# Peptides against a protein of PDB entry 5LHZ: the designs that were tried, part 37

Target 1, 78 residues: chain A of PDB entry 5LHZ
Amino acid sequence: QLLKSVFVKNVGWATQLTSGAVWVQFNDGSQLVVQAGVSSISYTSPNGQTTRYGENEKLPDYIKQKLQCLSSILLMFS

## One batch from the design tools (peptide; made by RFdiffusion4, then SolubleMPNN)

Design b2_p10_4_s3 (from b2_p10_4, 5 letters changed)
Fold by OpenDDE base, seed 5:
Order: C-alpha cells, then sequence, then structure tokens
Structure b2_p10_4_s3 (fold): chain B 78 residues (1-78), chain A 10 residues (1-10)
C-alpha cells in the first residue's frame, strides 16, 4: 500500500509504502526499493530485470548514484 | 532518520 508520492524534478517519482519502504521510479525507467531493517535493496533496470543486492556485495556505481539521489529525496518526506 | 542512516550505510 502507498502512503505518499512526490514528484522529483529530473529524477522521477518517490513513494513511501506502508511497509516502511521507499520506492523510486526514475525517469530512465529504472526503479529502486529500499527499506530500513532489510539487508537487501531491490533494483529494476529499464529492461525490467530485477536484482536484489545484499549488504555484503559491491554495488555498481550507477546504483550507488541512485542511492545518493534517494538520500536527497528523503528530505522531502521530512 | 533510521532510513537515512540505513542508506548511508549501503
Amino acid sequence: as target 1 above (78 residues)
Amino acid sequence: SKLQRFINAK
């Protein structure tokens, strides 16, 4: 279930879920789901492939960059 | 927030 969605210029849409997760739909067609207390993150590439990354594996730089965007987005929920 | 700290740790 969705709590709130906000439009982020030049990024996409960010949505808070009732689960506590944040779901970002990027303009490039990719998606990212992150939730505190869950060791893994979910990334969906523009081609629709979804990959879960554990806390012990190295993230691709392009995903790290999207996480940085997410940090900025969270300020809009505060 | 807890979520922000979690993201920073990734």
Scores: peptide ipSAE 0.321, ipTM 0.824, DockQ to the pose 0.249
Fold by OpenDDE base, seed 1:
Structure b2_p10_4_s3 (fold): chain B 78 residues (1-78), chain A 10 residues (1-10)
Amino acid sequence: as target 1 above (78 residues)
Amino acid sequence: SKLQRFINAK
């Protein structure tokens, strides 16, 4: 279930889920799901391919950039 | 927040 969705200019939509996760739908068609207390993150590329990354797994730079963007988004939820 | 700290750890 969705709790709150916010439009982020030049980024996309960010949604808080009842699970505690944050779901970001980026303008480039990619998606990112992260949740505190869950060691992995879920990334879906524009082509629909989903990859789950573990806590100790090296992230591609483009994923790191999106996480940095997510950091800014979290400020809007607080 | 916990989530922010989690992201920072990535």
Scores: peptide ipSAE 0.334, ipTM 0.827, DockQ to the pose 0.265
Fold by OpenDDE base, seed 2:
Structure b2_p10_4_s3 (fold): chain B 78 residues (1-78), chain A 10 residues (1-10)
Amino acid sequence: as target 1 above (78 residues)
Amino acid sequence: SKLQRFINAK
């Protein structure tokens, strides 16, 4: 369930879920779901493939960049 | 926030 969605220029949409997760839908068609207290993150590529990454797992650079973007978005939610 | 700290750890 959705709580709140915000439009982020040149990024996409960021949505807070009732679960406590943040769901980002990027303009390139990819998606990222992150939640505090959950050791893994979920990334969905534009082609629909979903991958979960553990907290100690090496992330591809393009996902790291998206996480940095999410970090900036979270500053607006505080 | 807790979520921010989590992201920073990635």
Scores: peptide ipSAE 0.315, ipTM 0.823, DockQ to the pose 0.275
Fold by OpenDDE base, seed 4:
Structure b2_p10_4_s3 (fold): chain B 78 residues (1-78), chain A 10 residues (1-10)
Amino acid sequence: as target 1 above (78 residues)
Amino acid sequence: SKLQRFINAK
């Protein structure tokens, strides 16, 4: 369930879920779901393929960049 | 925040 969605210029939409997760829908059609206390993150590519990455799994650079973007978004919400 | 710290660790 959704709590609140915010528009992020040149990025997309970020939504806080009742679970505590944050769901980002990027303009490129990709999606990222992260939640504190959950070891894995969920990434959905523009073609609809979803991949979960564990805490010890190396992330592709483009996903690291999206996480950095998410970090910047969260700073605005703090 | 808790989530920010978590993301920073990724």
Scores: peptide ipSAE 0.325, ipTM 0.824, DockQ to the pose 0.234

Design b2_p10_4_s4 (from b2_p10_4, 3 letters changed)
Fold by OpenDDE base, seed 5:
Structure b2_p10_4_s4 (fold): chain B 78 residues (1-78), chain A 10 residues (1-10)
Amino acid sequence: as target 1 above (78 residues)
Amino acid sequence: SKLQKFIDAK
């Protein structure tokens, strides 16, 4: 379930879920789901492929960049 | 927050 969705200029939409996860739908068509206490993150590429990355895996740079973006987005929910 | 700390750790 959704708690709150906010529009983020030049990024997309960010939604806080009742689970505590944050779901970002980026303008490029990709998606990212991150939740505290869960060791993995979920990334969906623009072509619809979803990949889960564990805490010990090296992340592609483009995902790292989106995580950094997400960090700033969290301020909108604080 | 816990979530921010989690993200920072990634």
Scores: peptide ipSAE 0.260, ipTM 0.789, DockQ to the pose 0.255
Fold by OpenDDE base, seed 1:
Structure b2_p10_4_s4 (fold): chain B 78 residues (1-78), chain A 10 residues (1-10)
Amino acid sequence: as target 1 above (78 residues)
Amino acid sequence: SKLQKFIDAK
């Protein structure tokens, strides 16, 4: 279930889920789901392919960049 | 937060 969705200029939509996860739907069609206490993140590419990455797993730079956007979003939700 | 720390570690 959704708690709150906010529009983020030049990024997309960010939603807090009742689970504690944050779900970002980016303008490029990709998606990112992260949650404190969960050791993995979920990235969905624009073509719909979903990949889960572990806490210590090396990420592609383009995903790292999206995580930094998410960092800013979390600051806004707090 | 734990989530922020997780993100920063990536």
Scores: peptide ipSAE 0.258, ipTM 0.792, DockQ to the pose 0.384
Fold by OpenDDE base, seed 4:
Structure b2_p10_4_s4 (fold): chain B 78 residues (1-78), chain A 10 residues (1-10)
Amino acid sequence: as target 1 above (78 residues)
Amino acid sequence: SKLQKFIDAK
């Protein structure tokens, strides 16, 4: 379930889930789900392909960039 | 926060 959604200019929408996860829906159609205490992140590409990346896996640069956006979003929530 | 630390570790 959703707790709170915020519009982020030039990024998309960020939503806090009751699970504790943060779900970002980017303007390019991709999605990212990250949760503290969970060793993996979930990335969904614009074509709907979902990939989970483990704690020790190397992330593609474009996902790292999106995580940077998420850091900025979390700062707004804190 | 825990979440921020997690993100920073990636």
Scores: peptide ipSAE 0.246, ipTM 0.783, DockQ to the pose 0.303
Fold by OpenDDE base, seed 2:
Structure b2_p10_4_s4 (fold): chain B 78 residues (1-78), chain A 10 residues (1-10)
Amino acid sequence: as target 1 above (78 residues)
Amino acid sequence: SKLQKFIDAK
């Protein structure tokens, strides 16, 4: 379930879920789901492929860039 | 936040 959605210019939409997760829908069609207390993040590429990455797992640069955007977004929710 | 700490580590 959704709690709050905010539009982020040049990024996309960010939504707080009732679970505590944050769901970002990027303009390029990719998606990112992250939640405190969960040791993994979920990334969905524009083609619909979903991959989970653990906390100690090396991330592709394009995902790191999206996480940097998320860092800024999180300030909007807390 | 805890979430921020997590993603900063990535």
Scores: peptide ipSAE 0.253, ipTM 0.788, DockQ to the pose 0.360

Design b2_p10_5_s1 (from b2_p10_5 with D8N S10P)
Fold by OpenDDE base, seed 1:
Structure b2_p10_5_s1 (fold): chain B 78 residues (1-78), chain A 10 residues (1-10)
Amino acid sequence: as target 1 above (78 residues)
Amino acid sequence: SYLQKFLNTP
């Protein structure tokens, strides 16, 4: 279930889920699901391929760049 | 971890 959705300029839409996760739908068509205290993140590429990354796994730079937006996004839900 | 860095640091 959805709790709150916010528009993030130059990023996309971010939605807080009842699970505690944050679902980001980026302008490029990719998606990211993150949750504090969870050891993995879920990334969906624009082509629809979904990959889970563990906390100790090397992340592609494009994933890192998207994660860098999270601090600001999370503030929108605080 | 990267997850902690990006999720827990404003």
Scores: peptide ipSAE 0.202, ipTM 0.762, DockQ to the pose 0.189
Fold by OpenDDE base, seed 5:
Structure b2_p10_5_s1 (fold): chain B 78 residues (1-78), chain A 10 residues (1-10)
Amino acid sequence: as target 1 above (78 residues)
Amino acid sequence: SYLQKFLNTP
């Protein structure tokens, strides 16, 4: 269930879920789902493939770059 | 953690 959605210029849309997760829909068609207290993140590529990454795994740089904007996004929900 | 890596600096 959705709580709040915000538009993020040059990024896409970010939505806070009732679960506590943040769902980011990027302009390139990819998606991230991140939640505090959960040891993995979910990335969906533009072709629709979804991959779960544990926090001890090496992430592709393009995913790291997307995660790096999350701190700024979360301020929009505070 | 992911929070430490990506959520600590706005």
Scores: peptide ipSAE 0.204, ipTM 0.757, DockQ to the pose 0.190
Fold by OpenDDE base, seed 2:
Structure b2_p10_5_s1 (fold): chain B 78 residues (1-78), chain A 10 residues (1-10)
Amino acid sequence: as target 1 above (78 residues)
Amino acid sequence: SYLQKFLNTP
């Protein structure tokens, strides 16, 4: 279930889930799901392909760039 | 962790 959604300029929409996860829907159609205390993240590309990455796994640069937005996004839910 | 890398750094 959804708790709260916020618009993030030049990024997209971020939604806090009742699970504690944050779901980011980017303007390019990609998506990230992240949660504190969970050792993996979920990335969905615009074509619908979903990949889970562990915290010690090498990330593509385009995913790293999107993750850089998360600290600011999380503050919006604090 | 992802928190260290991305979630705690503005």
Scores: peptide ipSAE 0.209, ipTM 0.763, DockQ to the pose 0.211
Fold by OpenDDE base, seed 4:
Structure b2_p10_5_s1 (fold): chain B 78 residues (1-78), chain A 10 residues (1-10)
Amino acid sequence: as target 1 above (78 residues)
Amino acid sequence: SYLQKFLNTP
C-alpha cells in the first residue's frame, strides 16, 4: 500500500510504501524499490525487466547513480 | 556495501 508520494525535480516520483520501502519511478521509465534494513534492492528497467541485487553484488553504474538520489529523497519523507 | 551507503536515512 502507498503512504505518500512526492515529486522529485529532474528525477521523477518517489512513493513511501506502508512496508517502509521507497519506490522511485524515474523519468526514464525505470524504477527502484529500496528499503533500509533489507539486504537487497529491486531495479526495473524501462522495458519492464526486473532485477534484484544483493548487498554484496556489484551494481551497474547507472543504478549507483540513481541510488545517489536516495539521501535527498528520504528527507522528503522525514 | 552499496546498500549500507545508500539506504541509510539522513
Scores: peptide ipSAE 0.201, ipTM 0.762, DockQ to the pose 0.163

Design b2_p10_5_s2 (from b2_p10_5 with Y2K S10P)
Fold by OpenDDE base, seed 1:
Structure b2_p10_5_s2 (fold): chain B 78 residues (1-78), chain A 10 residues (1-10)
Amino acid sequence: as target 1 above (78 residues)
Amino acid sequence: SKLQKFLDTP
């Protein structure tokens, strides 16, 4: 379930879920689902492929770049 | 954790 959605300039839309997770829909069509305290993230590429990454995995640079804006996004919901 | 590091990256 959705709690709140906010527009993030030059990023896309971020939605806080009732679970506490944040769902980011990027302008390029990709998506991230992240949650503090959870040891994995979910990334969906523009073609719809979803991959779950654990905390000890090497992440692709494009995912690292998207994660870099999360601190600011999470602040919007805190 | 490595994941938390990215979540905390400004």
Scores: peptide ipSAE 0.183, ipTM 0.750, DockQ to the pose 0.248
Fold by OpenDDE base, seed 3:
Structure b2_p10_5_s2 (fold): chain B 78 residues (1-78), chain A 10 residues (1-10)
Amino acid sequence: as target 1 above (78 residues)
Amino acid sequence: SKLQKFLDTP
């Protein structure tokens, strides 16, 4: 269930879920789900493939780039 | 954590 959705210019849409997670739908068709206190993230590529990454894994650069914009997004919900 | 480092990066 959705709590709040915000439009982020040049990024996409960010939605806070009732679970506490933040769901980002990027303009390129990819998606990212993150949640404080959870040691993994969920990334969905534009082709619909979903992969879960742990905190100790080496992340692809394109995912790292997505994560680096999340700080400002999360601040919007705090 | 490594993950939190990215989440905290503006």
Scores: peptide ipSAE 0.186, ipTM 0.753, DockQ to the pose 0.244
Fold by OpenDDE base, seed 5:
Structure b2_p10_5_s2 (fold): chain B 78 residues (1-78), chain A 10 residues (1-10)
Amino acid sequence: as target 1 above (78 residues)
Amino acid sequence: SKLQKFLDTP
């Protein structure tokens, strides 16, 4: 379930879920689901492929770049 | 954790 959605300039839309997770829908068509305290993230590429990444595996640079935006996005819900 | 650095608020 959804709690709140906010528009993030030059990023896309960010939605806080009742689970505590944050769902980001990026302008390039990709998506990211993350949650503090959870050891994995879910990334969906623009072509619709979803991949789950653990905290100990190497992340592609394009995913790292999107994760780096999260700290500022999370402030939208604080 | 490796992921936590991306999730922490400023």
Scores: peptide ipSAE 0.186, ipTM 0.744, DockQ to the pose 0.169
Fold by OpenDDE base, seed 2:
Structure b2_p10_5_s2 (fold): chain B 78 residues (1-78), chain A 10 residues (1-10)
Amino acid sequence: as target 1 above (78 residues)
Amino acid sequence: SKLQKFLDTP
């Protein structure tokens, strides 16, 4: 279930789930699901392909760029 | 970890 959704300028929409995870829907149609304390993230590309990445895996640059705004987003839900 | 780095970046 959804707890709270916030609009993030030049990013998209961020939604906190009751699970504690944060679901970010980016303007380009991609999506990230992340949660503090969980050692993996889920990325969905605009074409709908979903990939799960562990904490020690090499991340594509486009995912790293999207992760850079997550700290500020998470603070909005803390 | 790289993941935690991004999650904790100020």
Scores: peptide ipSAE 0.204, ipTM 0.765, DockQ to the pose 0.200

Design b2_p10_5_s3 (from b2_p10_5, 3 letters changed)
Fold by OpenDDE base, seed 4:
Structure b2_p10_5_s3 (fold): chain B 78 residues (1-78), chain A 10 residues (1-10)
Amino acid sequence: as target 1 above (78 residues)
Amino acid sequence: SKLQKFLNTP
């Protein structure tokens, strides 16, 4: 379930879920689902392919770039 | 972890 959604300029929309996760819908059509304290993230590409990455896996640079804005987004929900 | 580093940085 959704709790709160915020518009993030030049990024997209971020939604806090009742689970505590944050769901980011990026302008390029990709999506991330992340949660503090959880050792994995979910990335969905614009074509709908979803990949789950563990904490010790190598992340593609484009995903790392998207994760860079997560700290700022999380502050919007605290 | 690499992931946690991204999530917890200011």
Scores: peptide ipSAE 0.185, ipTM 0.771, DockQ to the pose 0.196
Fold by OpenDDE base, seed 1:
Structure b2_p10_5_s3 (fold): chain B 78 residues (1-78), chain A 10 residues (1-10)
Amino acid sequence: as target 1 above (78 residues)
Amino acid sequence: SKLQKFLNTP
């Protein structure tokens, strides 16, 4: 269930879910679902493939880049 | 963790 959505310039749309997670729909068609305090993230590529990454796994650089904007996104929900 | 580093807010 969705709570609130915000438009993020040069990123896409970010939506806070009732679970506490943040769902980011990027302009490139990829998606992230992340939540502070949860040990994993969900990434969906533009082709629709979804991969779940644990907290100690090596992340692809393109995912790290997307994660770097999350701090600012979270501020928009506070 | 590395993941939490990205999720922290300033």
Scores: peptide ipSAE 0.188, ipTM 0.770, DockQ to the pose 0.169
Fold by OpenDDE base, seed 2:
Structure b2_p10_5_s3 (fold): chain B 78 residues (1-78), chain A 10 residues (1-10)
Amino acid sequence: as target 1 above (78 residues)
Amino acid sequence: SKLQKFLNTP
């Protein structure tokens, strides 16, 4: 369930879920679901393919780029 | 971890 959604300039929309996770919907149609303290993230590409990454897995550069703004987004829901 | 690095980057 959704708690709050905020617009993030040049990124997209970020929504806090009742689970504590944050769902980011990027302008390019991709999505991330992340939560502080959880050792994995979920990425969905624009074509709908979803991949879950653990804390020690290599992340593609395009995902790393999307994670760059995540700390700032998380602070918005603190 | 690398993941936490991105999640906690100031």
Scores: peptide ipSAE 0.188, ipTM 0.772, DockQ to the pose 0.201
Fold by OpenDDE base, seed 5:
Structure b2_p10_5_s3 (fold): chain B 78 residues (1-78), chain A 10 residues (1-10)
Amino acid sequence: as target 1 above (78 residues)
Amino acid sequence: SKLQKFLNTP
């Protein structure tokens, strides 16, 4: 379930879920689902492939970049 | 966790 959605300029839309997770829909068609206290993230590429990454895995640079952007977005829901 | 730190630091 959705709690709140905010438009983020030059990024896309960020939605806080009732679970505490944040779902980001990026302008390039990719998506991230992240949650504080959870040791994994979910990334969906523009082609629809979803991959779950654990905290000890090496992340592709394009995902790292989105996570860096996301940190400031998450503050809007804290 | 390392991931948590990354997600919480602008």
Scores: peptide ipSAE 0.176, ipTM 0.765, DockQ to the pose 0.204

Design b2_p10_5_s4 (from b2_p10_5 with S10P)
Fold by OpenDDE base, seed 4:
Structure b2_p10_5_s4 (fold): chain B 78 residues (1-78), chain A 10 residues (1-10)
Amino acid sequence: as target 1 above (78 residues)
Amino acid sequence: SYLQKFLDTP
């Protein structure tokens, strides 16, 4: 379930879920689902392919860049 | 971990 959605300029939309996860829908059509305390993240590409990454896995640079937006996004839910 | 650096709230 959805709790709160915020518009993130030049990024897209971020939604806090009742689970505690944050669901980011990027302008390029990709999506990230992340949650503190969970050892994996979920990335969905614009074509709909979903990949789960563990905390010890090497992330593609484009995903790293998107994760760098999280600190500012999380402030919006504080 | 690497992920934790991004998942921690400010």
Scores: peptide ipSAE 0.176, ipTM 0.749, DockQ to the pose 0.163
Fold by OpenDDE base, seed 3:
Structure b2_p10_5_s4 (fold): chain B 78 residues (1-78), chain A 10 residues (1-10)
Amino acid sequence: as target 1 above (78 residues)
Amino acid sequence: SYLQKFLDTP
Protein backbone atom coordinates (compact mmCIF):
# COMPACT_ATOMS: atom_id res chain seq x y z
CA GLN B 1 0.00 0.00 0.00
CA LEU B 2 0.99 3.61 -0.60
CA LEU B 3 1.77 5.89 2.31
CA LYS B 4 2.92 9.12 0.71
CA SER B 5 3.67 10.31 -2.82
CA VAL B 6 5.74 13.34 -3.75
CA PHE B 7 6.31 14.93 -7.13
CA VAL B 8 10.01 15.53 -7.78
CA LYS B 9 10.71 18.11 -10.48
CA ASN B 10 12.81 16.82 -13.38
CA VAL B 11 12.85 13.36 -11.81
CA GLY B 12 9.37 11.92 -11.45
CA TRP B 13 7.30 10.63 -8.56
CA ALA B 14 8.54 9.18 -5.31
CA THR B 15 6.25 7.06 -3.17
CA GLN B 16 6.83 5.67 0.28
CA LEU B 17 5.18 2.29 0.77
CA THR B 18 3.75 0.99 4.01
CA SER B 19 6.45 -1.68 3.81
CA GLY B 20 9.06 1.03 4.30
CA ALA B 21 10.29 0.86 0.74
CA VAL B 22 10.58 3.90 -1.50
CA TRP B 23 9.33 3.54 -5.05
CA VAL B 24 10.58 6.06 -7.61
CA GLN B 25 8.89 6.33 -10.98
CA PHE B 26 11.21 8.28 -13.26
CA ASN B 27 10.18 10.44 -16.19
CA ASP B 28 11.94 8.11 -18.61
CA GLY B 29 9.62 5.30 -17.59
CA SER B 30 12.11 3.46 -15.40
CA GLN B 31 11.48 2.60 -11.77
CA LEU B 32 13.60 2.09 -8.68
CA VAL B 33 12.63 0.45 -5.41
CA VAL B 34 14.89 0.81 -2.39
CA GLN B 35 14.60 0.15 1.31
CA ALA B 36 16.96 0.90 4.16
CA GLY B 37 18.45 -2.21 5.68
CA VAL B 38 17.96 -4.25 2.52
CA SER B 39 21.12 -5.32 0.72
CA SER B 40 19.67 -4.91 -2.78
CA ILE B 41 17.73 -2.51 -4.96
CA SER B 42 15.20 -3.22 -7.68
CA TYR B 43 15.44 -1.46 -11.03
CA THR B 44 12.81 -1.70 -13.74
CA SER B 45 13.80 -0.45 -17.17
CA PRO B 46 11.36 1.42 -19.43
CA ASN B 47 10.69 -1.82 -21.31
CA GLY B 48 9.53 -3.46 -18.10
CA GLN B 49 12.55 -5.62 -17.35
CA THR B 50 13.27 -5.81 -13.63
CA THR B 51 16.71 -6.48 -12.19
CA ARG B 52 17.91 -6.65 -8.60
CA TYR B 53 21.36 -5.33 -7.75
CA GLY B 54 23.28 -6.23 -4.63
CA GLU B 55 25.02 -3.61 -2.52
CA ASN B 56 28.47 -4.76 -3.62
CA GLU B 57 27.58 -5.22 -7.28
CA LYS B 58 28.91 -2.94 -9.99
CA LEU B 59 26.08 -0.74 -11.22
CA PRO B 60 25.51 0.67 -14.70
CA ASP B 61 26.12 4.40 -14.88
CA TYR B 62 22.49 5.19 -15.63
CA ILE B 63 21.48 3.50 -12.39
CA LYS B 64 24.20 5.25 -10.42
CA GLN B 65 22.84 8.56 -11.66
CA LYS B 66 19.39 7.69 -10.41
CA LEU B 67 20.75 6.60 -7.05
CA GLN B 68 22.46 9.96 -6.71
CA CYS B 69 19.16 11.81 -6.83
CA LEU B 70 17.58 9.11 -4.69
CA SER B 71 19.61 10.21 -1.68
CA SER B 72 17.87 13.58 -1.69
CA ILE B 73 14.51 11.89 -2.20
CA LEU B 74 15.05 9.66 0.82
CA LEU B 75 15.73 12.75 2.86
CA MET B 76 12.21 13.92 2.03
CA PHE B 77 10.81 10.84 3.76
CA SER B 78 13.13 10.86 6.76
CA SER A 1 29.23 -0.25 -1.18
CA TYR A 2 27.54 1.63 -3.99
CA LEU A 3 24.18 1.36 -2.30
CA GLN A 4 25.29 2.92 0.97
CA LYS A 5 27.39 5.52 -0.82
CA PHE A 6 24.45 6.93 -2.73
CA LEU A 7 21.77 6.38 -0.12
CA ASP A 8 23.67 7.84 2.82
CA THR A 9 25.01 10.92 1.04
CA PRO A 10 22.21 13.37 0.28
Scores: peptide ipSAE 0.189, ipTM 0.754, DockQ to the pose 0.197
Fold by OpenDDE base, seed 2:
Structure b2_p10_5_s4 (fold): chain B 78 residues (1-78), chain A 10 residues (1-10)
Amino acid sequence: as target 1 above (78 residues)
Amino acid sequence: SYLQKFLDTP
């Protein structure tokens, strides 16, 4: 279930889930699901392909770029 | 890790 959604300029929409996870829907159609303290993230590409990445796994640059927005987004829900 | 860096650093 959804708790709260916020618009993030030049990024997209971020939604806090009742699980504590944050779901980010980017303007390019990609998506991230993240949660502080959880050892993995989920990325969905615009074509619908979903990949889970562990905390010690090498991330593609395009995902790292999107993750750089997350710390500030997460603070909005703290 | 990259994950912790991006999730923890404002």
Scores: peptide ipSAE 0.189, ipTM 0.755, DockQ to the pose 0.192
Fold by OpenDDE base, seed 5:
Structure b2_p10_5_s4 (fold): chain B 78 residues (1-78), chain A 10 residues (1-10)
Amino acid sequence: as target 1 above (78 residues)
Amino acid sequence: SYLQKFLDTP
């Protein structure tokens, strides 16, 4: 269930879920679902493939870049 | 962790 959605210029849309997770829909068609206290994140590529990454895994650079963007997005919901 | 690094620093 959705609580709040915000438009982020040059990024996409970010939505806070009732679960506490933040769902980001990027302009390139990819998606991230991140939740504090959960040991993994969910990334969906533009082709629809979803991958979960643990907190100790090496992340691809393109996902790291999206996470860097996410830090400022999360501030909008704090 | 990588996740914490990007979640902690706005």
Scores: peptide ipSAE 0.186, ipTM 0.752, DockQ to the pose 0.191

Design b2_p10_6_s1 (from b2_p10_6, 5 letters changed)
Fold by OpenDDE base, seed 2:
Structure b2_p10_6_s1 (fold): chain B 78 residues (1-78), chain A 10 residues (1-10)
Amino acid sequence: as target 1 above (78 residues)
Amino acid sequence: SDRELIQSVK
């Protein structure tokens, strides 16, 4: 269930879920789901493949970039 | 670190 959605110029849409997760739908068709209390993040590529990354895993640079963007977005929901 | 980055968004 959705709580709040915000449009982020040149990025996409960010939605706060009732679960506490934040769901970002990027313009490139990829998606990120991040939730406090969960040690992993979920990334869905434009082709629909979903990968979960743990906090001890090495992240691809493109994921890091999206996470950095997400950190700024999350401030809007705080 | 990647761990820190992930934690920063949680």
Scores: peptide ipSAE 0.348, ipTM 0.829, DockQ to the pose 0.844
Fold by OpenDDE base, seed 4:
Structure b2_p10_6_s1 (fold): chain B 78 residues (1-78), chain A 10 residues (1-10)
Amino acid sequence: as target 1 above (78 residues)
Amino acid sequence: SDRELIQSVK
């Protein structure tokens, strides 16, 4: 379930879930889900392909950029 | 590192 959604200019929408996860829906159609206590992150590409990345895996640059954006978004929920 | 980046959002 959704707790709170915020519009992020030039990024998309960020939503806190009751599970504790943060779900970001980017303008390019991709999605990112991150949750404390879970060792992996979930990225969904615009074509709908979902990939989970562990903490020890090499991340594509475009994922890193979106994670950096997410860190700023999380501060808004604090 | 990628690990640090992931941790920064959790």
Scores: peptide ipSAE 0.376, ipTM 0.840, DockQ to the pose 0.882
Fold by OpenDDE base, seed 1:
Structure b2_p10_6_s1 (fold): chain B 78 residues (1-78), chain A 10 residues (1-10)
Amino acid sequence: as target 1 above (78 residues)
Amino acid sequence: SDRELIQSVK
């Protein structure tokens, strides 16, 4: 279930889920799902492939960039 | 670190 969705200019849409997760749908067609208390993050590429990354795994730079963007988005959900 | 980055968004 969706709690709240916000449009983020030049980024896409960010949605808080009732599960506590934050779901970001980026303009490039990729998606990120992150949740407090869960060790892993979920990334879906534009072609629909989904990969989960643990907190101790090396992340691709393009995912790091999106996580940094997400940090700013979360400040808006205060 | 990547760990710190992930934790910063949670």
Scores: peptide ipSAE 0.359, ipTM 0.833, DockQ to the pose 0.857
Fold by OpenDDE base, seed 3:
Structure b2_p10_6_s1 (fold): chain B 78 residues (1-78), chain A 10 residues (1-10)
Amino acid sequence: as target 1 above (78 residues)
Amino acid sequence: SDRELIQSVK
């Protein structure tokens, strides 16, 4: 269930879920889901493939870029 | 680090 969705210019949509997760739908068709208390993140590529990454795993650069973007978005929610 | 980056969004 959705709590709040915000449009982010040149990025996409960011949504807070009732689960406590934040779901970002990027303009390029990719998606990112992060949740406090969960050690992993979920990334869905534009082709629909979903991968979970743990905090001890090496992240692809394109995911790092999106996480940095998400960090800025989360500051707006606080 | 990747860990720090992930934690920054938690």
Scores: peptide ipSAE 0.357, ipTM 0.832, DockQ to the pose 0.876

Design b2_p10_6_s2 (from b2_p10_6, 6 letters changed)
Fold by OpenDDE base, seed 3:
Structure b2_p10_6_s2 (fold): chain B 78 residues (1-78), chain A 10 residues (1-10)
Amino acid sequence: as target 1 above (78 residues)
Amino acid sequence: SDADLIRSVK
């Protein structure tokens, strides 16, 4: 279930879920889900492929970019 | 680091 959604100009939508996860739907059609207490993040590409990334693995640059964006969004919520 | 980046959002 959705708890709260915010529109982020030139980025997309960021939503807090009742599960505690944060779900970002980017304008390019990709999605990112992060949740405290879970050791990985979930990325869904525009073509619908979902991949999980752990803390100890090399991240693709496009993932890093989106995580950095998410980090900035979360700072605004603090 | 990549780990730090992930931790920054979790």
Scores: peptide ipSAE 0.522, ipTM 0.889, DockQ to the pose 0.897
Fold by OpenDDE base, seed 5:
Structure b2_p10_6_s2 (fold): chain B 78 residues (1-78), chain A 10 residues (1-10)
Amino acid sequence: as target 1 above (78 residues)
Amino acid sequence: SDADLIRSVK
């Protein structure tokens, strides 16, 4: 279930789930789900393919960009 | 690092 959703200009939507996860829906059709206490993040590409990335994996640059964007969003909520 | 970046969002 959803707790709250916020519209982020030029990015998309960021939503906090009742699970504690944060779900970002980017304008390019991709999605990120991150959760404290979980060792991996979930990325869904615009074509619907979902991949989990752990901390010890090399991240594609486009994933790094989106994580940096998410980091900025979270700072805005602090 | 990639790990640091992931930690920054969790």
Scores: peptide ipSAE 0.522, ipTM 0.890, DockQ to the pose 0.900
Fold by OpenDDE base, seed 4:
Structure b2_p10_6_s2 (fold): chain B 78 residues (1-78), chain A 10 residues (1-10)
Amino acid sequence: as target 1 above (78 residues)
Amino acid sequence: SDADLIRSVK
């Protein structure tokens, strides 16, 4: 269930879920879901394939870029 | 680190 959504120019939409997760829908069609208390993040590619990454895994560069973007978005809420 | 990057958004 959605709690709050914000439009981020040149990025997409960022939504806080009632579960506590943050869901980012990027303009390129990919998606990122992160949640406190869960040791992994969820990335969905534009073709709909979903992959979970843990803290000890090597991240693809495009995932790192999107996480950095998300970090910047969350900083705006501070 | 990649772990730090993940932690930064959680």
Scores: peptide ipSAE 0.524, ipTM 0.890, DockQ to the pose 0.899
Fold by OpenDDE base, seed 1:
Structure b2_p10_6_s2 (fold): chain B 78 residues (1-78), chain A 10 residues (1-10)
Amino acid sequence: as target 1 above (78 residues)
Amino acid sequence: SDADLIRSVK
């Protein structure tokens, strides 16, 4: 279930879920799901492939960029 | 670090 959704210009939509997760749907068709208390993040590419990344794992640059964007979005929620 | 970045969103 959705708690709150916000439109982010030039980014997409960010939604807080009742599970505690934050779900970002980017304009490029990719998606990120992050959740406190979970040791990994979930990235879904535009082609639908989903990859999970752990906290101590090296990240692709495009993932870093999207996480940086997400950190800014979370600041908006607070 | 990448770890710090992930922690920043949790």
Scores: peptide ipSAE 0.523, ipTM 0.889, DockQ to the pose 0.881

